# Ledger of designs, part 56: peptides against a protein of PDB entry 4AID

Target 1, 242 residues: chain A of PDB entry 4AID
Amino acid sequence: FDIKRKTIEWGGKTLVLETGRIARQADGAVLATMGETVVLATAVFAKSQKPGQDFFPLTVNYQEKTFAAGKIPGGFFKREGRPSEKETLVSRLIDRPIRPLFVKGFKNEVQVVVTVLQHDLENDPDILGMVAASAALCLSGAPFMGPIGAARVGWVDGAYVLNPTLDEMKESKMDLVVAGTADAVMMVESEIQELSEEIVLGGVNFAHQQMQAVIDAIIDLAEHAAKEPFAFEPEDTDAIKA

## One batch from the design tools (peptide; aimed at target 1 A142)

Design b2_p27_3 (made by RFdiffusion4)
Pose (drawn by RFdiffusion4):
Structure b2_p27_3 (pose): chain A 242 residues (1-242), chain P 27 residues (1-27)
Amino acid sequence: as target 1 above (242 residues)
Amino acid sequence: EEEELLEFNIEEAEEEAKELAERIHAL
């Protein structure tokens, strides 16, 4: 039972989100393609709370397979091993904006894994990785508040540029990654060539506008394919507090 | 050749996802 939201031509690049063919045993699994870079994002959460668990345990693992680029690893063991700098950075990049959107009071194990399956030498999978992770979370049925969008905004020739490619990044004076909900920007991360607060803030806002098409697309797939929502009521400590 | 590598990666990721689902749902 296969389903896509393959629409979203997004910033001139084709973004496809597919579910129901791969990884059917995960709570949420989405194969996401943008251009010709492909990642599989899976999301699983425990249907129970561990005794005495006192914080929300969430793990995000982002991993790159070197076959995603037609190469065998250079390491003595010719197999991927410990995460690189890029994999741990991207893992925090997904975790940061998601961790606060789980319902306050929820403390079940949640693991989201994103694996890079193909890299097209143009579209960074890091943003795509964020989008696919958000899609799988929505489909899983966990208490995860609305979808997250994300984008990289560059600054080239005096204009904002959405999801610039790796060659376009050589000419950009700004590298800003933003992830947000429909209502709000949730995170920023950037490296900027001494641009003003105004332009920087402008790029953040441009990104929040430009990522709406993605949130819409996730909501659309969730309408067709999401699992039953996991029932979770927080405790009404409201009367005791007053 | 690229399609074959992609399919191989998909199969590997699917196996990993299955193992992960089984491990977490056993909690």

Design b2_p27_3_s1 (made by RFdiffusion4, then SolubleMPNN; from b2_p27_3, 9 letters changed)
Fold by OpenDDE base, seed 4:
Structure b2_p27_3_s1 (fold): chain B 242 residues (1-242), chain A 27 residues (1-27)
Amino acid sequence: as target 1 above (242 residues)
Amino acid sequence: SRKELLEKGLKEAEEEAKELAARIHSL
């Protein structure tokens, strides 16, 4: 097994990205850990396009296992066979920033699965899931123009807080989730309590700045562990139509 | 234990990933 691992300190927590140990049958697979929250992201893509495929068939599935170590908030509403509201929301949070970064005209089926395996009750697995999904795609060889980073920003005691704990979030006047590339913000989702637009915009900038360390960590992991890029040339006709 | 739950979860997620990969790579 050629196990590659990147470890960084991020927002006062240890972020670990690991590949090569598990799910090696996937195109990309990353075990990500922040504190004691653990997620597995897998990326798999078809090597051919289906005849008559007219849209990009990307599916993102974020799932929290019922047997995950720790009490997953909202786990009581997991009816067997339906995603929870959280699982549906986080699947969309991951989908939104990654979907635009696939090479235009690529219409091969892509499946991204993010599985929460452990929850420490401090670190929400959503941000970690976004990071892990980005890393798994960058390792996969899919024509993905990532990485993305992600960050949650709180506003606690008159300051920005990177990836606040669930307890710090109770005192936070902001729940701001940002995802982006090195160069651009791709997605913002926010819940805000009585804060100025200036503070919110400052929070977006803070998030984008703080996620660079994660982007760099994914790049470093990919340089050492990425598969050969899938040879994909878009047909000129798909390049011209947008 | 917390460790046993994590190991169980890893094993299940690995099998799911293998099944998914087999399905998608057959397309």
Scores: peptide ipSAE 0.598, ipTM 0.944, DockQ to the pose 0.799
OpenDDE base, seeds 1, 2, 3, 5: peptide ipSAE 0.583, 0.593, 0.587, 0.585; ipTM 0.941, 0.944, 0.942, 0.941

Design b2_p27_3_s2 (made by RFdiffusion4, then SolubleMPNN; from b2_p27_3, 11 letters changed)
Fold by OpenDDE base, seed 4:
Structure b2_p27_3_s2 (fold): chain B 242 residues (1-242), chain A 27 residues (1-27)
Amino acid sequence: as target 1 above (242 residues)
Amino acid sequence: EREKLLEEGLREAEAEAAALAAEIHAL
């Protein structure tokens, strides 16, 4: 097994990105760990476009498996079936920043699956899932112009906190999720309690700065472990809609 | 117990990923 691993310290926690051991049949697969929260992200894409495909068929599925759900607050026994509200929301949080980063004209089917395997009750798997999905796409050879990073920012005792624990979040006046590339913020989602716009904008900037270490870690992993880029030439007709 | 549950979850997720990969790569 050609197992490649990147480990960084991030927000006072160890982030591990691993590839090459699990789900090798996928185009990209990353086992990500932060604290004791563990997720598997897989990226799979079709090598051809379906006849008559007129839109980009990207599907993102975030799922919390029952083995992790036994510790998740409010995790009713999800029988195999309807995604929870959380799974639906996190699937959208992952989809939003990645969708615009695919090469224009690419209309091959893409499936991103993020599976929560373990939850430590401190580190939310949503941020870890966003990071893992980004890494899996960068490894896949799909025409994806990532990586993205992601971060949650809290405001506790008059300071920004990177990826606050679930306990720190109870004291936080801000739940700010940011995703972006090295150069740009792609997505912001926020719940704010009586904070100034200046503090919120400062939180976005803080998140974008703190996610650079994750972006760099994904790049370093991809330099060693990425598949050859899928040979995709967009038809000239899609380039003219600038 | 926790390690066993993680290993079981990893095997399940790997099997699902392999099935999905086989489906999408057949397109």
Scores: peptide ipSAE 0.584, ipTM 0.935, DockQ to the pose 0.863
OpenDDE base, seeds 1, 2, 3, 5: peptide ipSAE 0.575, 0.583, 0.577, 0.576; ipTM 0.934, 0.937, 0.934, 0.934

Design b2_p27_3_s3 (made by RFdiffusion4, then SolubleMPNN; from b2_p27_3, 11 letters changed)
Fold by OpenDDE base, seed 2:
Structure b2_p27_3_s3 (fold): chain B 242 residues (1-242), chain A 27 residues (1-27)
Amino acid sequence: as target 1 above (242 residues)
Amino acid sequence: DREKLLEEGLKEAEEEAAKLAAEIHAL
């Protein structure tokens, strides 16, 4: 197998992005590790548009497998076949920043699946899942204008903390999830306890600065392992207005 | 034990990804 791996230190933790070993039948596949939390992201897309397709058919499915769920808070009650509340929320957190980055007019089916394989009880798989999904899309050849980075920011003892542990989050006055490109913030989701707007805006800026190392790591991985771009020319919708 | 569970999970996730890829690439 042609295995490519990128390793960086990020927020005092080792982030590993690996491709070329697992799920090679997908268009893009990334095994991502932070601490001992492990996720697999896969991206698959149709090479043609369905006749009469009028919307962009993107599906994002974040899932935590039952063998990992024995350690995942709230995972103990997975009835086979329905997403948990957490899985539904995280699927939306991944969908929100990636959906607007597809080339306008692309209406081929796209399936992004993020599977939690291991949880360390310190590193939440949601941020890792966002990063892995971004990387898998960049490797796939789909007309995706990524990468995105993602970060969680806490406010602990009067300071910003990048990707706080589950224990540090108990003391945090902020749960701020940010996703963005190199140039722009694409999504903010926040739960805040009695903090000023200045501290929150500073947290968004801190997140966007800290995610650049992840964006650069995805770019470096893609330069060595990306598939050839899918030949997609958007229909010139401006030529119909002339 | 943990390594075996991770390997089993990787195998299951790879089988699911291969199935989904076959379904989507047949469209």
Scores: peptide ipSAE 0.557, ipTM 0.932, DockQ to the pose 0.807
OpenDDE base, seeds 1, 3, 4, 5: peptide ipSAE 0.529, 0.548, 0.555, 0.539; ipTM 0.925, 0.930, 0.930, 0.927

Design b2_p27_3_s4 (made by RFdiffusion4, then SolubleMPNN; from b2_p27_3, 12 letters changed)
Fold by OpenDDE base, seed 4:
Structure b2_p27_3_s4 (fold): chain B 242 residues (1-242), chain A 27 residues (1-27)
Amino acid sequence: as target 1 above (242 residues)
Amino acid sequence: MREKLLKEGLEEAEEEAAKLAAEIHSL
């Protein structure tokens, strides 16, 4: 197997992105690790559009498997066969920033699956899942104008904290999740306790700055492991409406 | 124990990814 791995230090933690070992039948597949939290992201896309497909059929499925769920906070409420509230939320957090980055007119089916394989109780798999999904799409050959990075920002003891631990988050006055490209913020989700707008905006900027190292790591991985780009020519009618 | 669960989870996730890939690539 031609295994490619990128390792970076990120927020005082080791982030590892690995491809080429697992899920090789997917268009893109990335095993991502931060601390001892482990996720697998897979991207699969159809090579043709369905006749009469009017919308872009992107599905994002974030799932925390039962073997990990016994250690995941709230995992006890997983009814067999229904996504948890967290799985539904994180699926949307991944979907929101990636959906607008597909080439206009691309209406082939795309399935992104993020599976939590291990949880360390320190590093939330949501951010790692966003990063892994971005990386898997960049490797897939799909007409995706990524990568995206993602970061969580806390506010602890009057400072920004990149990807606070679950314990640090109990002391944090901010839970700020940001996703973006190298050039732009694509998504913000925030829960804030008695902080100024200035601190929150500073948190968005901090997140966007700190995610650049992840974006660069995905680019470096893609340069060494991406599939050939899928030959997609948008119909002229969708290009002219931009 | 942890390494075993990770291995089993990787095998399951790989099988699911293979099934999904076969489905989507048949479209």
Scores: peptide ipSAE 0.507, ipTM 0.906, DockQ to the pose 0.840
OpenDDE base, seeds 1, 2, 3, 5: peptide ipSAE 0.472, 0.490, 0.488, 0.479; ipTM 0.899, 0.903, 0.902, 0.900

Design b2_p27_4 (made by RFdiffusion4)
Pose (drawn by RFdiffusion4):
Structure b2_p27_4 (pose): chain A 242 residues (1-242), chain P 27 residues (1-27)
Amino acid sequence: as target 1 above (242 residues)
Amino acid sequence: AEELLEMNIEEAEEEAAELAERIHAIE
């Protein structure tokens, strides 16, 4: 039972989100393609709380398969091993904006894994990785507040540029990743060539405008394919506090 | 390229099944 939101031509690149064919046993699994870079994002959460668990346990693993680029690993063991700098950075990049959007009071194990299956030498899977992770979370049925969008905004020839490619990045004076909900920007991360607060803030806002098409697309797939929501009421400590 | 993608998909799918089983077994 296969389902796509393949629409969303997004910033001139085709973004496809598919579910129901791959990884059917996960709570949420989305194969996401942008251009010809492909990642599988899976989301599973425990249906129970561990005794005495006192914080919300969430793990995000982002991993790159070297076959995603037609190469065998250079390591003595010719197999991927410990995460690289890029994999741990991208893992925090997904975790940061998601961790606060789970319902206050929820403490079940949640694991989201994103695996890079194909890299097209143009579209960085890191942003795509964020979007696919957000899509799988929505589809899983866990208490995850609305979808997250994300984008990289560059600054080339005096204009904002959405999701610039790797060659476009050589000419950019800004590298800004923003992830947000429909209402709010949730995270920023950037490296900037001494641009003003105004332009930087402008890029953040441009990104929040440009990522709406993605949130819409996730909401659209969730309307057709999401699992039943997991019932979770937080405790009404409201009367005791007053 | 398509053959490598299929291989990667199969591996990822297997890993995802194993992860689901592990997580859903939590009490």

Design b2_p27_4_s1 (made by RFdiffusion4, then SolubleMPNN; from b2_p27_4, 12 letters changed)
Fold by OpenDDE base, seed 5:
Structure b2_p27_4_s1 (fold): chain B 242 residues (1-242), chain A 27 residues (1-27)
Amino acid sequence: as target 1 above (242 residues)
Amino acid sequence: MQELLERGLAEAEAEAAALAKEIHSIK
């Protein structure tokens, strides 16, 4: 097995991105670890477009399976077959920033699956799942103009906190999730308690700055482990306007 | 905990392989 691993210190925690060991049948697969939280992200895409496909068929499925190690908060009552509210929300959270980064005109089916395998009760797997999904797409050869990074920002004791623990989040006046590229913020989701717009905007900027280390880590991993880019010629949309 | 992680990995890998086979069969 040609196992590639990138390790960085990020927000006072070790982030590990690993590929080449698991899910090798996928186009991209990344095992991501932060603390003792572990996720597997896989990216799979069709090599052809279905006849008559008129939209981009991207599906993102974040799942916290019952086989996951540790105590997944709210996980004990997952009836087989329907995503929880959390799984639905996190699937959208991952989808939102990645969807616009696919090359225009690409209408091949893309499936991104993020599976929570372990939860340490400190590090939420949503941010880790976003990072892992980004990495898996960058490794896949799909026409994805990533990577994205992601970060959660808290406001604790009058300071920004990168990826606060679940316990720190109880004291946080802000739950701010940001995803973006090196150059742009692509998505913001926030729950805020009586904070100024200045603090919130500062939080977005802080998140975008802090996610660069993750973006760089994904790039470094991709340079060593990415598949050959799928040869996709976008339809010349300028020729259709004539 | 390690055993649960290993089982989870194996199951997730099997699901990923099945999905990959399905999606790669699209012509």
Scores: peptide ipSAE 0.550, ipTM 0.927, DockQ to the pose 0.828
OpenDDE base, seeds 1, 2, 3, 4: peptide ipSAE 0.544, 0.549, 0.543, 0.549; ipTM 0.926, 0.928, 0.923, 0.926

Design b2_p27_4_s2 (made by RFdiffusion4, then SolubleMPNN; from b2_p27_4, 11 letters changed)
Fold by OpenDDE base, seed 2:
Structure b2_p27_4_s2 (fold): chain B 242 residues (1-242), chain A 27 residues (1-27)
Amino acid sequence: as target 1 above (242 residues)
Amino acid sequence: MEELLKKGLEEAEKEAEELAKKIHSIK
């Protein structure tokens, strides 16, 4: 096994990104850990386009396994074979920032699966899932112009908090999820309680700054573990307009 | 806890292998 691991301190917690041990048949696979929350992200893509494919067939599936249901909030009500509301929302949360980063004209099927394997009841697996999905895509060789980073920002006792615990979030006046590249914010999702626009914008900037360490960690992992890039030439759509 | 994590890893790995076989079969 050629196991590669990147470990960083992030928001006062240890983030671990590991590849090469699990799901080796996927194009990319990352086991990500923060605290005792553990997720597996896998990226798989088709090496050809289906005949008549007219849209980009990206599917993102965030799932929390039933064996962990006793430890995952809302897990007791999970019916096998139907995503919960949380799983649906988080799948979209992961999809939103990654979808626009695929090379234009790429229409091969892409499947990203994020599986929550363990939940510590402190660290929400959504942010970890976003990070893991980004890392798995960067390792896969798919024509993905990542990495993305992600961060949650709280507002507790008049200060920004990076990736607040579930308990800290009870006291937070803000639930701000940001995803972006090194250069740009790609997605913002926010729930805010009576905060100024200035504080919210400051939170977006704080998130984008704090996620750079994660982006750098994914790049470092990819430099040592990424597969060869899939040979894809985008159709020169500009040559048709000339 | 370790046993549940191990089981979860084994199940998730199996699902990933099955999905990979399916997607890589697209020609």
Scores: peptide ipSAE 0.519, ipTM 0.921, DockQ to the pose 0.817
OpenDDE base, seeds 1, 3, 4, 5: peptide ipSAE 0.498, 0.510, 0.517, 0.510; ipTM 0.915, 0.918, 0.919, 0.918

Design b2_p27_4_s3 (made by RFdiffusion4, then SolubleMPNN; from b2_p27_4, 11 letters changed)
Fold by OpenDDE base, seed 4:
Structure b2_p27_4_s3 (fold): chain B 242 residues (1-242), chain A 27 residues (1-27)
Amino acid sequence: as target 1 above (242 residues)
Amino acid sequence: MEELLEKGLKEAEAEAAKLAAEIHSIK
């Protein structure tokens, strides 16, 4: 097995991105760990467009498996086959920043699956899932103009906190999820309790700064483990809609 | 905990392999 691993310290926690051991049949596959929270992200894409495909068929599925559900808050009622509200929300959180980063005119089917394998009750797998999905896409050879990073920002005791624990979040006046590229913020989702716009904007900037280490880690992993880019030439007609 | 993680990894890998075979069959 050609196992590649990147390890960084991030927000006082160890982030590990691993590829080459698991799900090798996928185009990209990343096992990501933060604390004791573990996710597998896989990216798979079709090498041909379906006849008559008129839109970009990207599907993102975030899943918290039932074996991890004994530790997942609110996991008690996952009937097999229907996404929970959390799974639906996190799938959208991953989809939103990645969708615009695919090369225009690419209409091959893309499936991103993020599976929560372990939850430590401190580190939420949503941020880890976003990071892992980004990494898996960058490894896949799909025409994806990533990576994205992601971060959660809290406001605890008058300071920004990167990826607050579930316990720190109880004291936080902010739940701010940010995703972006090295150069741009792509998505913001926030729940705010009586904070100034200045503090919130400062939180977005803080998140974007803190995610650079993750972006750099994904780039370093991709330099050593990415597949050859899929040869895709957009038809000239799709370039004119700029 | 390790046994559950190993089981989960195997299940997730099998699902990924199935999905990969499906998507890669698109012509």
Scores: peptide ipSAE 0.552, ipTM 0.926, DockQ to the pose 0.837
OpenDDE base, seeds 1, 2, 3, 5: peptide ipSAE 0.541, 0.548, 0.544, 0.545; ipTM 0.925, 0.926, 0.925, 0.925

Design b2_p27_4_s4 (made by RFdiffusion4, then SolubleMPNN; from b2_p27_4, 10 letters changed)
Fold by OpenDDE base, seed 4:
Structure b2_p27_4_s4 (fold): chain B 242 residues (1-242), chain A 27 residues (1-27)
Amino acid sequence: as target 1 above (242 residues)
Amino acid sequence: MDELLKEGLEEAEKEAAELAKRIHSIK
């Protein structure tokens, strides 16, 4: 097994991205760890387009498995076979920033699965899942123009906090989730309490700055472990119409 | 490694392998 690992210090926590050991049948697979929160992201894509495919068939599935659910807040409300509200929301949080980064005209089926394997009750697996999904796509050879980074920003005691713990979030006046590339913010989701627009915009900039270390870590991992890029040339007609 | 983490990894690997087989069969 050719195991590649990237480790960085990020927001006072150790982020680990590992590939090559787990889920090797996928096009990309990344085991990501922050604190004791652990997620597996897998990316799989079809090598051909289905006849008559008229849309890009990207599916993102964030799931918190039952073995982790006993440690996950709200895990008792997981009805067998239906995504929780959190799983649905986080699946969308991952989908939103990655969908526009696929090469235009690519209509092969893509499945991204993020599985929460462990939750430490401090580090929310959503941000880690976004990072892991980005890394898995970059490793896959799919025509994905990533990586994306992601960050949560809190506002605690008059300062920005990168990836606040669940306990720090109780004191936070902001829950700001940002995802983006090295060059651009792709997605913002925010819940704010009595904060100025200036503080919120500053939080977006702070998030985008802080996620660069994660983007660089994914690039470094991909340089050492990415599959050969899938040869995809969009038909000129699809490039012109969008 | 926690036993629960190991079991979860083994399950997630099986799911990923099944999904990969399905998606890679698309021609």
Scores: peptide ipSAE 0.562, ipTM 0.931, DockQ to the pose 0.774
OpenDDE base, seeds 1, 2, 3, 5: peptide ipSAE 0.528, 0.556, 0.544, 0.558; ipTM 0.923, 0.930, 0.927, 0.931

Design b2_p27_5 (made by RFdiffusion4)
Pose (drawn by RFdiffusion4):
Structure b2_p27_5 (pose): chain A 242 residues (1-242), chain P 27 residues (1-27)
Amino acid sequence: as target 1 above (242 residues)
Amino acid sequence: KTLAEEVAEIAEEAVEEGIEEWQEEKE
């Protein structure tokens, strides 16, 4: 039972989100393609709380398979091993904006895994990885507040540029990743060539405008394919506090 | 098995399945 939101031509690149064919046993699994870079994002959460668990346990594992680029690993064991700098950075990049959007009071194990299956030498899977992770979370049925969008905004020839490719990044004076909900920017990360607060803030806002088409697309797939929502009421400590 | 082990097992199996099916499509 296969389902796509393949629409979203997004910033001139085709973004496809597919579910129901791969990884049917996960709560949420989305194969996401942008251009010809492909990642599988899976989301599973425990249907129970561990005794005495006192914080929300969430793990995000982003991993790159070298076959995603047609190469065998250079390591003595010819197999991927410990995460690289890029994999741990991207893992925090997904974790940061998601961790706060789970319903206050929820403390079940939640694991989201994103695996890079194909890399097209142009479209960084890191942003795509964020989007696919957000799509799988929505589909899983966990108490995860609305989707997240994300984008990289560059600054080339005096203009904002959405999701610039790796070659376009050589010419950019800004590298800004923004992830947000429909209402709000949730995170920023950047490296900037001494640009003003105004332009930087402009790029953040441009990104938040440009990522709406993605949130829409996730909401659209969730309308067709999401699992039943997991019932979770927080405790009404409201009367005791007053 | 602990809840963490159960969740990790399902996530791993789903990822392996995705890798295998993807490799088949690219053959």

Design b2_p27_5_s1 (made by RFdiffusion4, then SolubleMPNN; from b2_p27_5, 15 letters changed)
Fold by OpenDDE base, seed 5:
Structure b2_p27_5_s1 (fold): chain B 242 residues (1-242), chain A 27 residues (1-27)
Amino acid sequence: as target 1 above (242 residues)
Amino acid sequence: MSLSEQVKAKADAAVEEGVRKFKEELE
C-alpha cells in the first residue's frame, strides 16, 4: 500500500498524519495521532448532485465510540444511538470552519466522519479531529478550499499554552479553540475566566500562528497523496441572470 | 440505493474497515 505520513512537532507533542493504510474506500482518509490519542477522519462525497438539491448537504459526524482504546471520557457503554453532547459539540466545531470553504454552488453530498480510535487522557481528540478532517478533505479531491488548521489555547501561569493537556486545562483560565486557513480565522470558540480582551485576542493570534505548521503539514501530505481534484465547475450564477 | 444512501454506505464501510484494522494492529 502507498502509505504517506507526515510528522511534525507541535506544541511539544508529536503530530502524525497518515494516509493510505486504512479506510482507503473513502475519498479521503487520515489517521491522525497526537501523543497516544488517535483519530480516523474519513471524507466521502457524491460524484453527482441530487436533482433539485437546493442546499449544500454537508454532514460532519464526530464519534467517540466504545471501541476506542483507552478511557474515553464519557465513552462508557452509551448505546449506539444518539450522539453524546460532546460528539454533537465537536461535530459542530469541525463543521463550522469547513462548511464555508467548499466551492460555492457545490451541492453534492459530503460526509465527514471523525472516529476516535484511542484516547490517552491527555490530548483531547477534538483538535486532532479538526486537523484530521481537514486533511481528509484535502486528500479527497472534493472542491474544498482548505486546509484548515486548528488549535486550542490555554492560559496557564500567565502564558499561552498550545493544546494544553486535560490536566493543564484544569489550571487554565482560557479554553480557546481556533480554526482557520493560512490567511484567515474561520472559527473561534472560547470559554474564558477573568481575562482581558487583549489576552483573548492575543490567544486567537497565537492559535492562528501555531496552526500554520499543521496547515503546512496537511499541504505536504496532500502534495504526495491527494486524489485528482473532482472536476466541478460551478454554474456561473451570472449566466443564470442573463 | 439513493445517492445519499450510497455516500453513507461508503462512509460507514470506510469507518468500519478502518476501526477493524486499527484493532487488529493493537492485537
Scores: peptide ipSAE 0.556, ipTM 0.928, DockQ to the pose 0.886
OpenDDE base, seeds 1, 2, 3, 4: peptide ipSAE 0.549, 0.538, 0.541, 0.520; ipTM 0.925, 0.922, 0.924, 0.919

Design b2_p27_5_s2 (made by RFdiffusion4, then SolubleMPNN; from b2_p27_5, 17 letters changed)
Fold by OpenDDE base, seed 5:
Structure b2_p27_5_s2 (fold): chain B 242 residues (1-242), chain A 27 residues (1-27)
Amino acid sequence: as target 1 above (242 residues)
Amino acid sequence: MSLEEEVQAKADAAVAEGVALYEAERA
């Protein structure tokens, strides 16, 4: 197996991105670990467009289902049950920043699945899932102009905290989730308690700065493990408007 | 299968493989 692993220190925690061992049937797959929280991101895309496809069919599924040993009858995850509220929200958090980064005119089906394999009760799988999904897409060969990074920022004792633990979040006046590229913030989601706009904007900037290490880690992983880019020629939409 | 069903089946198979391997290595 050609296993590639990138390890970085990030917010005082070890982030590990691994590919090549698991989920090889995907176009891209990443096992991401932070603390004892572990997620599997898989990216799969169609090699052709459906005739008459008029929109980009991106599906993002985040799932926290406790895969208890033995609940996989026959090696197939039955999608049993409606997504939780959390699963729905995190699926949207992952979707929002990645959707605009696909090459314009790409209307092949794309499925991103983020599966929580382990949760340490300190590190929320959502940020890790965003990072893993970004990495899986960059490895897939899909026409994705990533990577994105992501970060959660707290405000504890008058300071920014990168990816606060669930315990630190109880004392935090800010829950700020940011996703972006090297060049731009793509998404902000925030719950703020009595903080100035200056502190919030500073939090967005802090998040964007701190996610660069993750972006660089994904790039390094992709340089060593990405599939050949899918040959996609965007329809010259400018030629149709002339 | 439709193209959608094929992509979905591939995604489900990849997830299943990944989880099965992770569980087997943790046991």
Scores: peptide ipSAE 0.604, ipTM 0.941, DockQ to the pose 0.798
OpenDDE base, seeds 1, 2, 3, 4: peptide ipSAE 0.596, 0.587, 0.590, 0.594; ipTM 0.938, 0.937, 0.938, 0.938; seed 2 fails the geometry check

